# Peptides against a protein of PDB entry 3PUK: the designs that were tried, part 32

Target 1, 227 residues: chain A of PDB entry 3PUK
Amino acid sequence: ERGLKSVVWRKIKTAVFDDCRKEGEWKIMLLDEFTTKLLSSCCKMTDLLEEGITVIENIYKNREPVRQMKALYFISPTPKSVDCFLRDFGSKSEKKYKAAYIYFTDFCPDSLFNKIKASCSKSIRRCKEINISFIPQESQVYTLDVPDAFYYCYSPDPSNASRKEVVMEAMAEQIVTVCATLDENPGVRYKSKPLDNASKLAQLVEKKLEDYYKIDEKGLIKGKTQS

## One batch from the design tools (peptide; aimed at target 1 C108 D110 C120 I124)

Design b2_p13_4_s4 (made by RFdiffusion4, then SolubleMPNN; from b2_p13_4, 5 letters changed)
Fold by OpenDDE base, seed 3:
Structure b2_p13_4_s4 (fold): chain B 227 residues (1-227), chain A 13 residues (1-13)
Amino acid sequence: as target 1 above (227 residues)
Amino acid sequence: MTTPKEMEEFFSR
């Protein structure tokens, strides 16, 4: 029925742009590698202009200060992206922007959150987690962004077992964000042969879905859907 | 662990 791209855009508009919107105010938006791909997949520059974004900047690049403008950081909760944010606001004399609104694409680890609180709390107006950690490709097709997933899932080397588990966990988390975005709690289907990777991933997804809907922000328990 | 709500409450002005 609904295209995945349009659903993703609507969620971002509601969770990010509507949340920090002020009439007549323009913001600079900072993106990382993942969020650049994400926005490119579901919107156009004209859409961002309508949402009050005047300029898009790469968070990893060395940028000139624009001290009169507020910045909207739409970034992944990674050490690399967080460190770049901290460089923008960590020094009193070198603050690049007037203030910051931060929206993470997924759960921010306590270690990173504590680091932000300790160094930049006075500059932050918003800090929220939105649950979108996938790239929509088609109406019902998406791509997971998990580095080295292929290598570790199919490596014959037993020494890679621990890394394989980490990769599987990351993939499962991203799949759950798709379900959350679509407001679905589906039964998981998989092909088990020749390797058990699919079955392991399916079990992780099912467990995480159960946890997500039992402990959601609204305290609601959503029944299983067939989609 | 810090919840999204707690995170928002901490920084919101």
Scores: peptide ipSAE 0.069, ipTM 0.719, DockQ to the pose 0.722
OpenDDE base, seeds 1, 2, 4, 5: peptide ipSAE 0.036, 0.046, 0.035, 0.046; ipTM 0.683, 0.711, 0.688, 0.698

Design b2_p13_5 (made by RFdiffusion4)
Pose (drawn by RFdiffusion4):
Structure b2_p13_5 (pose): chain A 227 residues (1-227), chain P 13 residues (1-13)
Amino acid sequence: as target 1 above (227 residues)
Amino acid sequence: EEPEFHHKYSEYS
């Protein structure tokens, strides 16, 4: 099947689980709010065992150290989600697991990355960015994770216009992960209609996905595709 | 094992 959640599942399995899967052994997976919704969206937690995950735990709440099991961090590049990882490795009196495998749902800010590039420890055996920043609500419908996006798009023009851009970029880069997961580099068009916001956004997506496929590293897609 | 980094935000931005 080619359901949207089937496509995403095929990505997570190959880009995350298989990437650190050691045939004979199992791992503990850690999730933040987003990745929880993402995984619960495209599979049952039963399917995870077959993928090398014996236990899934919330990265937010404190956990008991299992220093003989390797950890699979499947999280978003969020200050909260990352600060929690730094609690397990490095500063201080650490550690909590035998090894660390980090998989970011999206591009990791240099600011956050530096905070973990230091307290690195020999543990962090891998740090990848898989570029999946959406929810496969239905086999043909997707939703983003841009909190309070509607309000910050149609609010007046007061003080909180600086956040509008923050929301506009968050939508743009998050939409780009939708195209990348579908292995599509589509042409961009907007409606040029009410308030003309699709124009500003269409430009951001166009610019960001040009920069994106200048880096992909999957090498499957470059230049505009038939979409 | 040695750490492996596939960080690209600097190149992206």

Design b2_p13_5_s1 (made by RFdiffusion4, then SolubleMPNN; from b2_p13_5, 4 letters changed)
Fold by OpenDDE base, seed 3:
Structure b2_p13_5_s1 (fold): chain B 227 residues (1-227), chain A 13 residues (1-13)
Amino acid sequence: as target 1 above (227 residues)
Amino acid sequence: EEPVFDHRYSEYK
């Protein structure tokens, strides 16, 4: 299978499950809202069982401790998800699991990262960032997780300009994760009527792609691919 | 086992 869903699953399998695999070990997996949607889009529970996941839990919910089992946190790098993790491991008396493996779907801000290290370093086995911040839909189609994107991008109210910029930035970032996953550096094309949103977004994507490939390919910019 | 912390995208953001 060569669809985007299979590509995303292979990426998760390699970057997350293979990375923390231990022979004969089962883990509890903690998901947030985004990663629940992400995994639901590209795998089945049977697939997760094959990867050593016994159960999946919602990180936002209160959960009973299972202190003999390690936990795999596959979560977005948000204050909400991080705070939930910290509640699970923030104190010795409150540890819900034996240890933690943390995999963020995107770059984790230094403030959050340092907060985790300062509070829970002894309980953490892995804390890594992967680059999947989109939902595969069908074939090569994907959706972005940017709340109210349509509202702010198409708002005629100048007072929403700041919010529009934030939304555009978030969208651009997620598009870059798609390109990274597919190992593509596309020549961005767009339609820019009636508003210039598409042009602005394209420019942001192009800049971010350039930065990504400069860093990821050791200073080499990957040539543009057909997209 | 010592923890492995990896900020792979620190230079990107």
Scores: peptide ipSAE 0.300, ipTM 0.795, DockQ to the pose 0.624
OpenDDE base, seeds 1, 2, 4, 5: peptide ipSAE 0.041, 0.263, 0.043, 0.044; ipTM 0.696, 0.784, 0.683, 0.676; seed 5 fails the geometry check

Design b2_p13_5_s2 (made by RFdiffusion4, then SolubleMPNN; from b2_p13_5, 6 letters changed)
Fold by OpenDDE base, seed 4:
Structure b2_p13_5_s2 (fold): chain B 227 residues (1-227), chain A 13 residues (1-13)
Amino acid sequence: as target 1 above (227 residues)
Amino acid sequence: DEPEFFHNSSKYK
């Protein structure tokens, strides 16, 4: 069985590196916090070199311009990461790189997408959403990038109800990206607990899976698989 | 080179 890490790497290789590959061209790759963890979980620096990446940089840090090189932004669709990108290309006279390829790990909100398009379209060669919003740990184990998920989901404080819902929504979305990556539509199973969190999350996942496969790039409707 | 934008605004709608 191919481990989840290998599957994720293959997905990234196909969806990102192969997609923007140009013969003999080296790129600078910009990563955020999530994508740093993601790549670290499934590849080595040598693998990135083989894919034409000369250096990786943290998008959040101040960086020296390398105006002769194109940049590959592999980032999450967050205001923070997008803002950093915009700072790199917002000024015509102060572009840090020659051009940009942008690959988001998830669906980018319309507001952010439009902001990028309006501000930096001339600097962008390609902008895509690849839908990998999880970190592979083991062959069948992954972690989600949802800040304070544990705190809100297990908080007995009713005042956190709204935030809990947001967190669970985000978790459900990320689980769907796992399914999409694995090309599976699992039957969701959960153990009953005093808290309805597992049930609620399961319902959200099932709903989102249904919606995703109805509107995914392939337009595929799949039967439920074992989960 | 014209920029290519791929965006799915209909996610989970």
Scores: peptide ipSAE 0.359, ipTM 0.833, DockQ to the pose 0.694
OpenDDE base, seeds 1, 2, 3, 5: peptide ipSAE 0.348, 0.349, 0.356, 0.336; ipTM 0.832, 0.828, 0.833, 0.818

Design b2_p13_5_s3 (made by RFdiffusion4, then SolubleMPNN; from b2_p13_5, 4 letters changed)
Fold by OpenDDE base, seed 4:
Structure b2_p13_5_s3 (fold): chain B 227 residues (1-227), chain A 13 residues (1-13)
Amino acid sequence: as target 1 above (227 residues)
Amino acid sequence: EEPEFDHNYSKYK
């Protein structure tokens, strides 16, 4: 079986690069912090060149306009990344690139999505959510990109309870993206701890998995698999 | 070219 890295790369290739491929066209690719880590984990620069990427730029940095080239934004659906995109295309006279293809790693909140449509619709050729919100480490190992996850999950302070729930929700969502990517419906196992965080997370994952497979694009309900 | 928007990920939430 192919390792998780190869699976993730294949997913990105099909969902992003093949989706916006035009014969003979080169694009500038814009990455944020998460997608930089993601691509670094599963591909090489040579792979990106083969997919028609001429240069990679950090979306957070001030960049010189390349008005003759289209840009591929492979970014997380965060206010920061979206704001950077909007700065690139917000002014008709100051567009950094010819047009944009946007691929979000996860669900883009309606507020952000609508903001993009309202401001930059004429500059956008494609906007898609691709459901890859994890970083592959090894064949069966991945990391989650949830800020302060460790701090909030293991905080003894009850005042952090609300934030802890938000973090667990985000973690559960990212775990579901792994399952979706691997086309698996895993049985969830956890070890009980004094802080029932593992149980809570497991419950969230199970619920989200159930919802995902009930409403998946293929309309398929899958049985539990070993993970 | 008209923009193509795919905002269907909400169905999984």
Scores: peptide ipSAE 0.248, ipTM 0.794, DockQ to the pose 0.648
OpenDDE base, seeds 1, 2, 3, 5: peptide ipSAE 0.236, 0.238, 0.242, 0.241; ipTM 0.786, 0.785, 0.789, 0.785; seeds 1, 3 fail the geometry check

Design b2_p13_5_s4 (made by RFdiffusion4, then SolubleMPNN; from b2_p13_5 with H6D S13K)
Fold by OpenDDE base, seed 1:
Structure b2_p13_5_s4 (fold): chain B 227 residues (1-227), chain A 13 residues (1-13)
Amino acid sequence: as target 1 above (227 residues)
Amino acid sequence: EEPEFDHKYSEYK
């Protein structure tokens, strides 16, 4: 058992599966690109069966209606994934499933959240944000899922400065989700490089950690943990 | 079951 993988699985089990569990009920689970990788990294199909998942479907693919079964959507809060969900429940006559449980891996922007509420609130049993936006690899190793992070962070071209900042923000958000998952508020450390990306990232992580604990602990900030 | 919406971070982000 690798420590980080087990911690991530435990969090998903508690925040998602235990939250929507009903004795004797099976659900269809819908995954997107990110959550497919996430679950593949920390569990097996047998684990999902034990949690009442009968089958896993890709949210982006065309699927046959199973109107008698409830669906568990474990997805990222992206326009693409949300649009696919809305297609499943957007019309009263063409609902693919009996009802939906939605668990987002991160904060869902108000625009997307309000769009969901306005379109299909009557079909939704749960809609929650669980704050897991990283892929566990080893006991203390994880992969950030930020497209083109390498390209922009290591680009010497000043024209990429704006995009680099956006990428750094996204990376910082994912690092904070690791800390939240591990229930830690570490002192941020980094090794400086010529482009000083590590210093900028460290500052962003520190700021976002403070914000997270203010939100999660009703204004209480945990002391820094040695790491 | 009544629908439950939890938008935990909406007030801060």
Scores: peptide ipSAE 0.258, ipTM 0.786, DockQ to the pose 0.653
OpenDDE base, seeds 2, 3, 4, 5: peptide ipSAE 0.250, 0.253, 0.253, 0.252; ipTM 0.780, 0.778, 0.783, 0.775

Design b2_p13_6 (made by RFdiffusion4)
Pose (drawn by RFdiffusion4):
Structure b2_p13_6 (pose): chain A 227 residues (1-227), chain P 13 residues (1-13)
Amino acid sequence: as target 1 above (227 residues)
Amino acid sequence: SLTPEEKEELILE
């Protein structure tokens, strides 16, 4: 099947689980709020065992160290989600697990990355960015994770216009991960209609997905596709 | 800004 959640599942399995899957052994997977919703969206937690995951646990709440199991961190590049990882490895009196495998849902800010590039420890065996920043609500419908996006797009023009841009970019880069997961590099068009916001956004997506496929590293897609 | 490939290489160092 080619359901939207089937496509995403095919990505997670190959880009995450298989990428650190050691045939004979199992791992503990850690999730933040987003990745929880993402995984609950495209599979049952039963399917995880077959993928090398014996236990899933919330990265937020404190957890008991299992220093003989390797950890699979499947998290978003969020200050909260990352600060929690740094609590397990490095500073201080660490560690909690035998090894660390980090998989970011989206591009990791240099600011956050540096905070873990230091307290790195030999543990962090891998740190990848898989570029999946959306929810496969239905086999043909997707939703983003841009909190309070509607308000910051139609609010007046007061002090909180600086956040509008923050929301506008968050939508743009998050939309780009939708195209990248579908292995599409589509042409961009907007409606040029009420308030003309789709124009500003259409430009951000166009610019960001040009920069994106200048790096992909999957090498599957470059230049505009038939979409 | 650092690319994913560069970040991975830095981690492997």

Design b2_p13_6_s1 (made by RFdiffusion4, then SolubleMPNN; from b2_p13_6, 5 letters changed)
Fold by OpenDDE base, seed 1:
Structure b2_p13_6_s1 (fold): chain B 227 residues (1-227), chain A 13 residues (1-13)
Amino acid sequence: as target 1 above (227 residues)
Amino acid sequence: SLTAKEREELIKS
């Protein structure tokens, strides 16, 4: 795995696996639809074994309890994924695993975070937000996970204008996560089409990049990088 | 909103 895939894997290794690593400990890893695609794009099962993962399970499916093992939840911050987690730890008597480590692929909304805190905080050993909301395809190519993006962006129906803006906002957020992962602040280029989608998206990305680097964890404003 | 670090601490408490 080369290029963007290797960068994504290195980030996951550092932010997730190294963060919760304990010598001699094996964990069960729970994935949702997005993180299944993400890991499949940038690693192999052998890589996960080396990181102390004995088995991967789909969070949406009913699973047998393994009460003596800790679980690593690598999931998107969605109501669906969070609800599945809460079912695993919502009651003291029905905990499926010994404890949980939670890693969200993006910012978890306050409503979901508070719901987790209120119901099962004692079962959680770690809750961390990382910033990877894209799927690497090739060395310098990625795909976005924005439902119905094509439909709304290219819809001839004027009633979809507001939804189009929401979709573009979501796309811009995910593009910023790519830049953050690559540690770059690139100049934005786009190809114009009959619809003003590309220019609008470019403007959103530029604005979000400025905001991100202004308030990043390093507290440093980065200049534009060539890429 | 709470920072990432603040959230992590709240979950452990």
Scores: peptide ipSAE 0.208, ipTM 0.822, DockQ to the pose 0.555
OpenDDE base, seeds 2, 3, 4, 5: peptide ipSAE 0.207, 0.203, 0.205, 0.199; ipTM 0.823, 0.819, 0.822, 0.822

Design b2_p13_6_s2 (made by RFdiffusion4, then SolubleMPNN; from b2_p13_6, 4 letters changed)
Fold by OpenDDE base, seed 5:
Structure b2_p13_6_s2 (fold): chain B 227 residues (1-227), chain A 13 residues (1-13)
Amino acid sequence: as target 1 above (227 residues)
Amino acid sequence: SLTAKEREELIKE
């Protein structure tokens, strides 16, 4: 496999599993709706076992404590997922696991981050943001996770204009995470007819790509690549 | 806002 699925898995392996790896240690991994789909798209349970994951659990479900095990939270930076995490570690009596490693699939807003820090800092061994906010479908195809994107992008109602822009921003951000994952700065191609949504999205992507590569983790400015 | 690196430094083993 040389496609996007392999790249995504390699990224997760490096950014998440290698980052928190401890020899001989098993962890429980907590997933949300998005990361469940993400991992399902690019790996098997056997792969996770090889990375020291004994079991995967849904963060939204009520779970029995396993207080002797550390937990790996691979989750989206949403209030829902964060709240579930906080319930797992918010009090001494309610601590479900020994400690937590948190890996967000995207930038965690300051409000959520501060909430975590204030409530559970002693229980957290690692908190990192990784840029994977897409689902790989095949070698060169991915899908975005933007709620109601279809509805707002195609809505003729002018009252949805603001939300449409928010959706476009979110889509553009996720596309940038794809580019970051692939280590590419591609030229953007789009079909503008019959609506201008694609053109607007392309402009947002280009802008965000420029911003990203100007201040990326490596501090490298990359030229445009063919994609 | 804190940078990613700053956040990582605040929460670590």
Scores: peptide ipSAE 0.173, ipTM 0.803, DockQ to the pose 0.559
OpenDDE base, seeds 1, 2, 3, 4: peptide ipSAE 0.170, 0.169, 0.163, 0.172; ipTM 0.797, 0.801, 0.795, 0.801

Design b2_p13_6_s3 (made by RFdiffusion4, then SolubleMPNN; from b2_p13_6, 4 letters changed)
Fold by OpenDDE base, seed 4:
Structure b2_p13_6_s3 (fold): chain B 227 residues (1-227), chain A 13 residues (1-13)
Amino acid sequence: as target 1 above (227 residues)
Amino acid sequence: SLTAKEKEELIKS
């Protein structure tokens, strides 16, 4: 069955593993919390071995240097993950690995990027954004990585309005990454609730989809597809 | 914001 999991895996293979593949070279792969879940959802350890990954390490954990090996960082563009990366490469005398390939699951803010560039640009062989910020659960189902989404979206407290908007934006962005991964421009459908969250989210998704397809790398503007 | 391509080039420099 051609499901979302297979599509995600194919995307990762092409965007990450094929991109940094070197004949006869093994890499250490560093994952964060999100990418651990992501890869676990769409591949097996044997699949990663086939892609030249010798071992997987958690970026948040203290790790011993393996200075002769290059590292593949497949991580979310968060301050926490970036800080962990910087600890690995920030000091010239204390580099944990030979070099780094960085693949972000989403858009990396300029602030984080500049921090990386200023600290360890010479150690980086690749720095790419692959735009997969969701977890495939089923063939057509996924979950979003937005902390406290349910709490803020459905909070009756008006003081949470600002945070609610931020969460909605994040959710909309991640939904767009699904569309990008599937190469689809769907018509958005929703069920209205008393708080009109679904309507707001739908509007955000539509806006972001429009922006994405206008400026995407392929320049492919697609019409709305029923979804 | 910088494009992904721009970021890649900036890292190489």
Scores: peptide ipSAE 0.410, ipTM 0.909, DockQ to the pose 0.681
OpenDDE base, seeds 1, 2, 3, 5: peptide ipSAE 0.394, 0.406, 0.404, 0.409; ipTM 0.903, 0.908, 0.906, 0.908

Design b2_p13_6_s4 (made by RFdiffusion4, then SolubleMPNN; from b2_p13_6, 5 letters changed)
Fold by OpenDDE base, seed 2:
Structure b2_p13_6_s4 (fold): chain B 227 residues (1-227), chain A 13 residues (1-13)
Amino acid sequence: as target 1 above (227 residues)
Amino acid sequence: KLTPKEREELIKS
């Protein structure tokens, strides 16, 4: 039994499947690249069947309409995934499914949210953010979805400085989602490197943790723990 | 910033 995988699955089950569950109803689930990896890391197809998912579709692929079924979108709040969703529901006559439940893995920017609201709000039954932006590997191991992190963090080229900051910001954000998932506010520890990347990342994590735990999911302030 | 609950209500409206 893998602790982190179980925690992640429990979070998804509670925040997504339990939230949109309707007795006797089956849904089509739409996944993007990240959520495909995420679900693959913490559940099996049989688990999804038990949660009322009849079939999984890739949001990036062309799909035939199934207008009598509702769709569960479990996707990242990216322009690409949002655009694919909008193609499914952008036209009244061409909507792919009966209705949509949308669950974002992280905070959806206002620009994307407003775009969704303006174009297809009437087709949406739920729109929530569940804050899981990592892949659990083992009980205490996880992978961050930050492309080119290694390249930019260790690049000596000054032209990559801005990108390096963006990467570290993204890493810090995803680490906070781990903390949120585990319901912990850990003390930050790091090993210093010549480029002091670890120190900078630690500072970013600490700052973001402070911001997050001002108000948790229940509106409570959570104290700092050791980890 | 809108709360998650506020966003949900805006979508339903």
Scores: peptide ipSAE 0.241, ipTM 0.842, DockQ to the pose 0.560
OpenDDE base, seeds 1, 3, 4, 5: peptide ipSAE 0.235, 0.227, 0.212, 0.219; ipTM 0.839, 0.831, 0.827, 0.834

Design b2_p13_7 (made by RFdiffusion4)
Pose (drawn by RFdiffusion4):
Parts: structure tokens; C-alpha cells; sequence
Structure b2_p13_7 (pose): chain A 227 residues (1-227), chain P 13 residues (1-13)
């Protein structure tokens, strides 16, 4: 099947689970708020065992160290989600697991990355960005994770216009992960209609997905595709 | 240091 959640599942399995799957052994997977919703969206937690995951646990709440099991961190590049990882490895009195495998849902800010590039420890065996920043609500419908996006797009023009841009970029880069997961590099068009916001956004997506496929590393897509 | 760094530089920065 080619359901939107089937496509995403095929990406998580190959880009995450298979990428650190060691045939004979199992791992503990750690999730933040987003990745929880993402995984619950495109599979049942039963399917995870077959993928090398014996236990899933929330990265937020404290956990008991299992120093003989390797950890699979499947998290977003969020300060909270990352600070929690640094609690397990490095500073201080660490560690909590035998090894660390980090998979970011999106591009990791240099600011956050540096905070983990230091307290790295030999543990962090891998750190990859898979570029999936959306929810496959239905086989043909997707939703983003841009909190309070509606308000900060139609609010007046007061003090909180600086956050409108933050929301506008968050939508743009998050939309780009939708195209990248679909292995599409589509042409961009907007409606040029009420308030003309789709124009500002259409430009951000156009610019960001040009920069994106200048790096992909999957090498499957470059230049505009038939979409 | 990282044993295997598959992170890509952030193109939006």
C-alpha cells in the first residue's frame, strides 16, 4: 500500500531501525512528545519488537540505567528533548546506557548540537537527521507540529510579530520534510489571495528545499520532480 | 568524539 503512513513507516524502518539494527540483539528506544505521536501514527507498538526494540520509554521522565543495553534516541531537535539526552551521557556522573544512537526528526541546530558535541563520550555511536517533521494523520492527510501557528498568523501587528516569522519558518522547513519523505522536489505556487501569506511561505519553502536537496545525502532526488 | 556522524550541516543557518 502507498498510504501516507505506509510511506513514513517505510522511511523510519530503513532510516532508523535498520540503520542501527544488529540482528542478534535488541535495544531500548526513547521518545519525546513528537516522536511518540509519530510512531503511534504509523504502527502499533507490537511491530517494534520485530525491528529490534524491546522497550520504549519516555525521554522526559527519569529512567533507571540499563548499562548493558544500547539506547536508540528517536527525538526531535528540541532543547528539552536534547537536554534530557545530556542527562544520560556526559555531565554528570553518567552514564545510563551502553551506547547512544541519536536520530533527529529534523535538522539539528548548531546551538543544540554543540551542547552534545562536547559531552559526547565514546558512547554516541551515531547521530543522524532523518527529516520527518509531520504526522501521517490519514493515508492522504498530514499535519505539522507548529504550536499556536494559527494565532501567530492572523494576530494583529503588535509585539508578537517576531514570533510570526518563527512560526513561518517552522512551517516552511516542516513542510519541506513532507516533500523529502515523499522523495519529491515539487514546484512552488501560492494562491495570491487573502492577506497574501501563502506568497511569503511559498518563497520560504522554495528557498529551503533548494538548500535541502543541495545536501540530502540520500541522493535519490535532485532538481524539480514531476509534482 | 563521534564514532559515526551522519548529521548534516544545517542548511537553514
Amino acid sequence: as target 1 above (227 residues)
Amino acid sequence: SFEDNQRLPNPYE

Design b2_p13_7_s1 (made by RFdiffusion4, then SolubleMPNN; from b2_p13_7, 6 letters changed)
Fold by OpenDDE base, seed 3:
Structure b2_p13_7_s1 (fold): chain B 227 residues (1-227), chain A 13 residues (1-13)
Amino acid sequence: as target 1 above (227 residues)
Amino acid sequence: DFINNDLLPNPFE
């Protein structure tokens, strides 16, 4: 079995780099905090050079315009990252780059998508969701990047119940992206004690897996993978 | 930090 890192890299190469590749063309790549960690976990700078990336920039920083080059935005679908993109191409400022290719690591909410569409649609050559919202650590180990997950999952304060649900949903979504990346629809196993968090998370994952594979890119229903 | 070996130049530095 190929390690999870190699699978993730192959997925990114196919979904992002092959999708926007033009022979002889170099691009500037813009990353946020999550995608920086993601790429660092599964590739080297030499790999990115081979894919036509000349420079990597932090999307959060103020950057000098390079108007003759196209930009590849590989970013999380967050208000912060989207706002930074909009500063680069919005009507209120000069365009930083010639054009943009946008690849989101997960589902982009309609509110953010509409904001992009309304502001700078003419500058966008591609906008795609690739559904990789986890960090591969080892061949069979990954981590989730959900802020404050520990706090809300284990808080005794009942006022945090709504936030706990949001965190659980986010975690479940990221787990589904792992399954999608591996092209698997597994049965979910969990330990029920001491708290019901694992059971609740398992149910959310199962539901989201069902939804994902019922309406997959091919319109096919994938059966459960034996584990 | 999160990753032992930074395989890529850190654009945040």
Scores: peptide ipSAE 0.012, ipTM 0.464, DockQ to the pose 0.023
OpenDDE base, seeds 1, 2, 4, 5: peptide ipSAE 0.009, 0.011, 0.008, 0.011; ipTM 0.457, 0.464, 0.429, 0.455

Design b2_p13_7_s2 (made by RFdiffusion4, then SolubleMPNN; from b2_p13_7, 7 letters changed)
Fold by OpenDDE base, seed 5:
Structure b2_p13_7_s2 (fold): chain B 227 residues (1-227), chain A 13 residues (1-13)
Amino acid sequence: as target 1 above (227 residues)
Amino acid sequence: DFINDDLLPNPFE
């Protein structure tokens, strides 16, 4: 069995580290809360050193400038992470690093992208979206990063119905990223409960999988690979 | 990759 952790690491290695690799060059890597958990789940510091990362820094913390080194930002496409990035490069005189490589764990909204483009486009050498928005725990187990998912999914308050839908969509997107990472189009299975949450989520996942594989990165249409 | 050559001087560097 292919361990999910190894698959995730391989994906990150290929999509991020190999993409920005320069012979003999070391980079500082900036992580946010999600990517810290992600990398911690699938690699060791020694692995990162082998990929040319000298230091890992928390993007949310104040950091000393290392102006002679390029920075690798592996971050979530969130306002918080983007704002922290912009603080590092927003000032011409106060750039913390020589240049930036940015890899987002998911689709970056146009609003955030435009904000980046308007302020520090000249400092960015690479900006890429990768499709990894889950945490591998075991060979066949992963967790999702959807804030307050439990609360909204099980809220008896009808006023939370719209938020519940948003949460369901977010979870479905993350599940699709797992499938994309594994290059799988599975048959979705779920356990029925008194609530229709599992059924609704399954439907969303199935729909999103169909949409994804209609226009995948390879331009291929994949059938269901497993039930 | 959503960035092209018009947006960044060297997006593929």
Scores: peptide ipSAE 0.033, ipTM 0.536, DockQ to the pose 0.075
OpenDDE base, seeds 1, 2, 3, 4: peptide ipSAE 0.020, 0.021, 0.011, 0.028; ipTM 0.499, 0.512, 0.439, 0.543

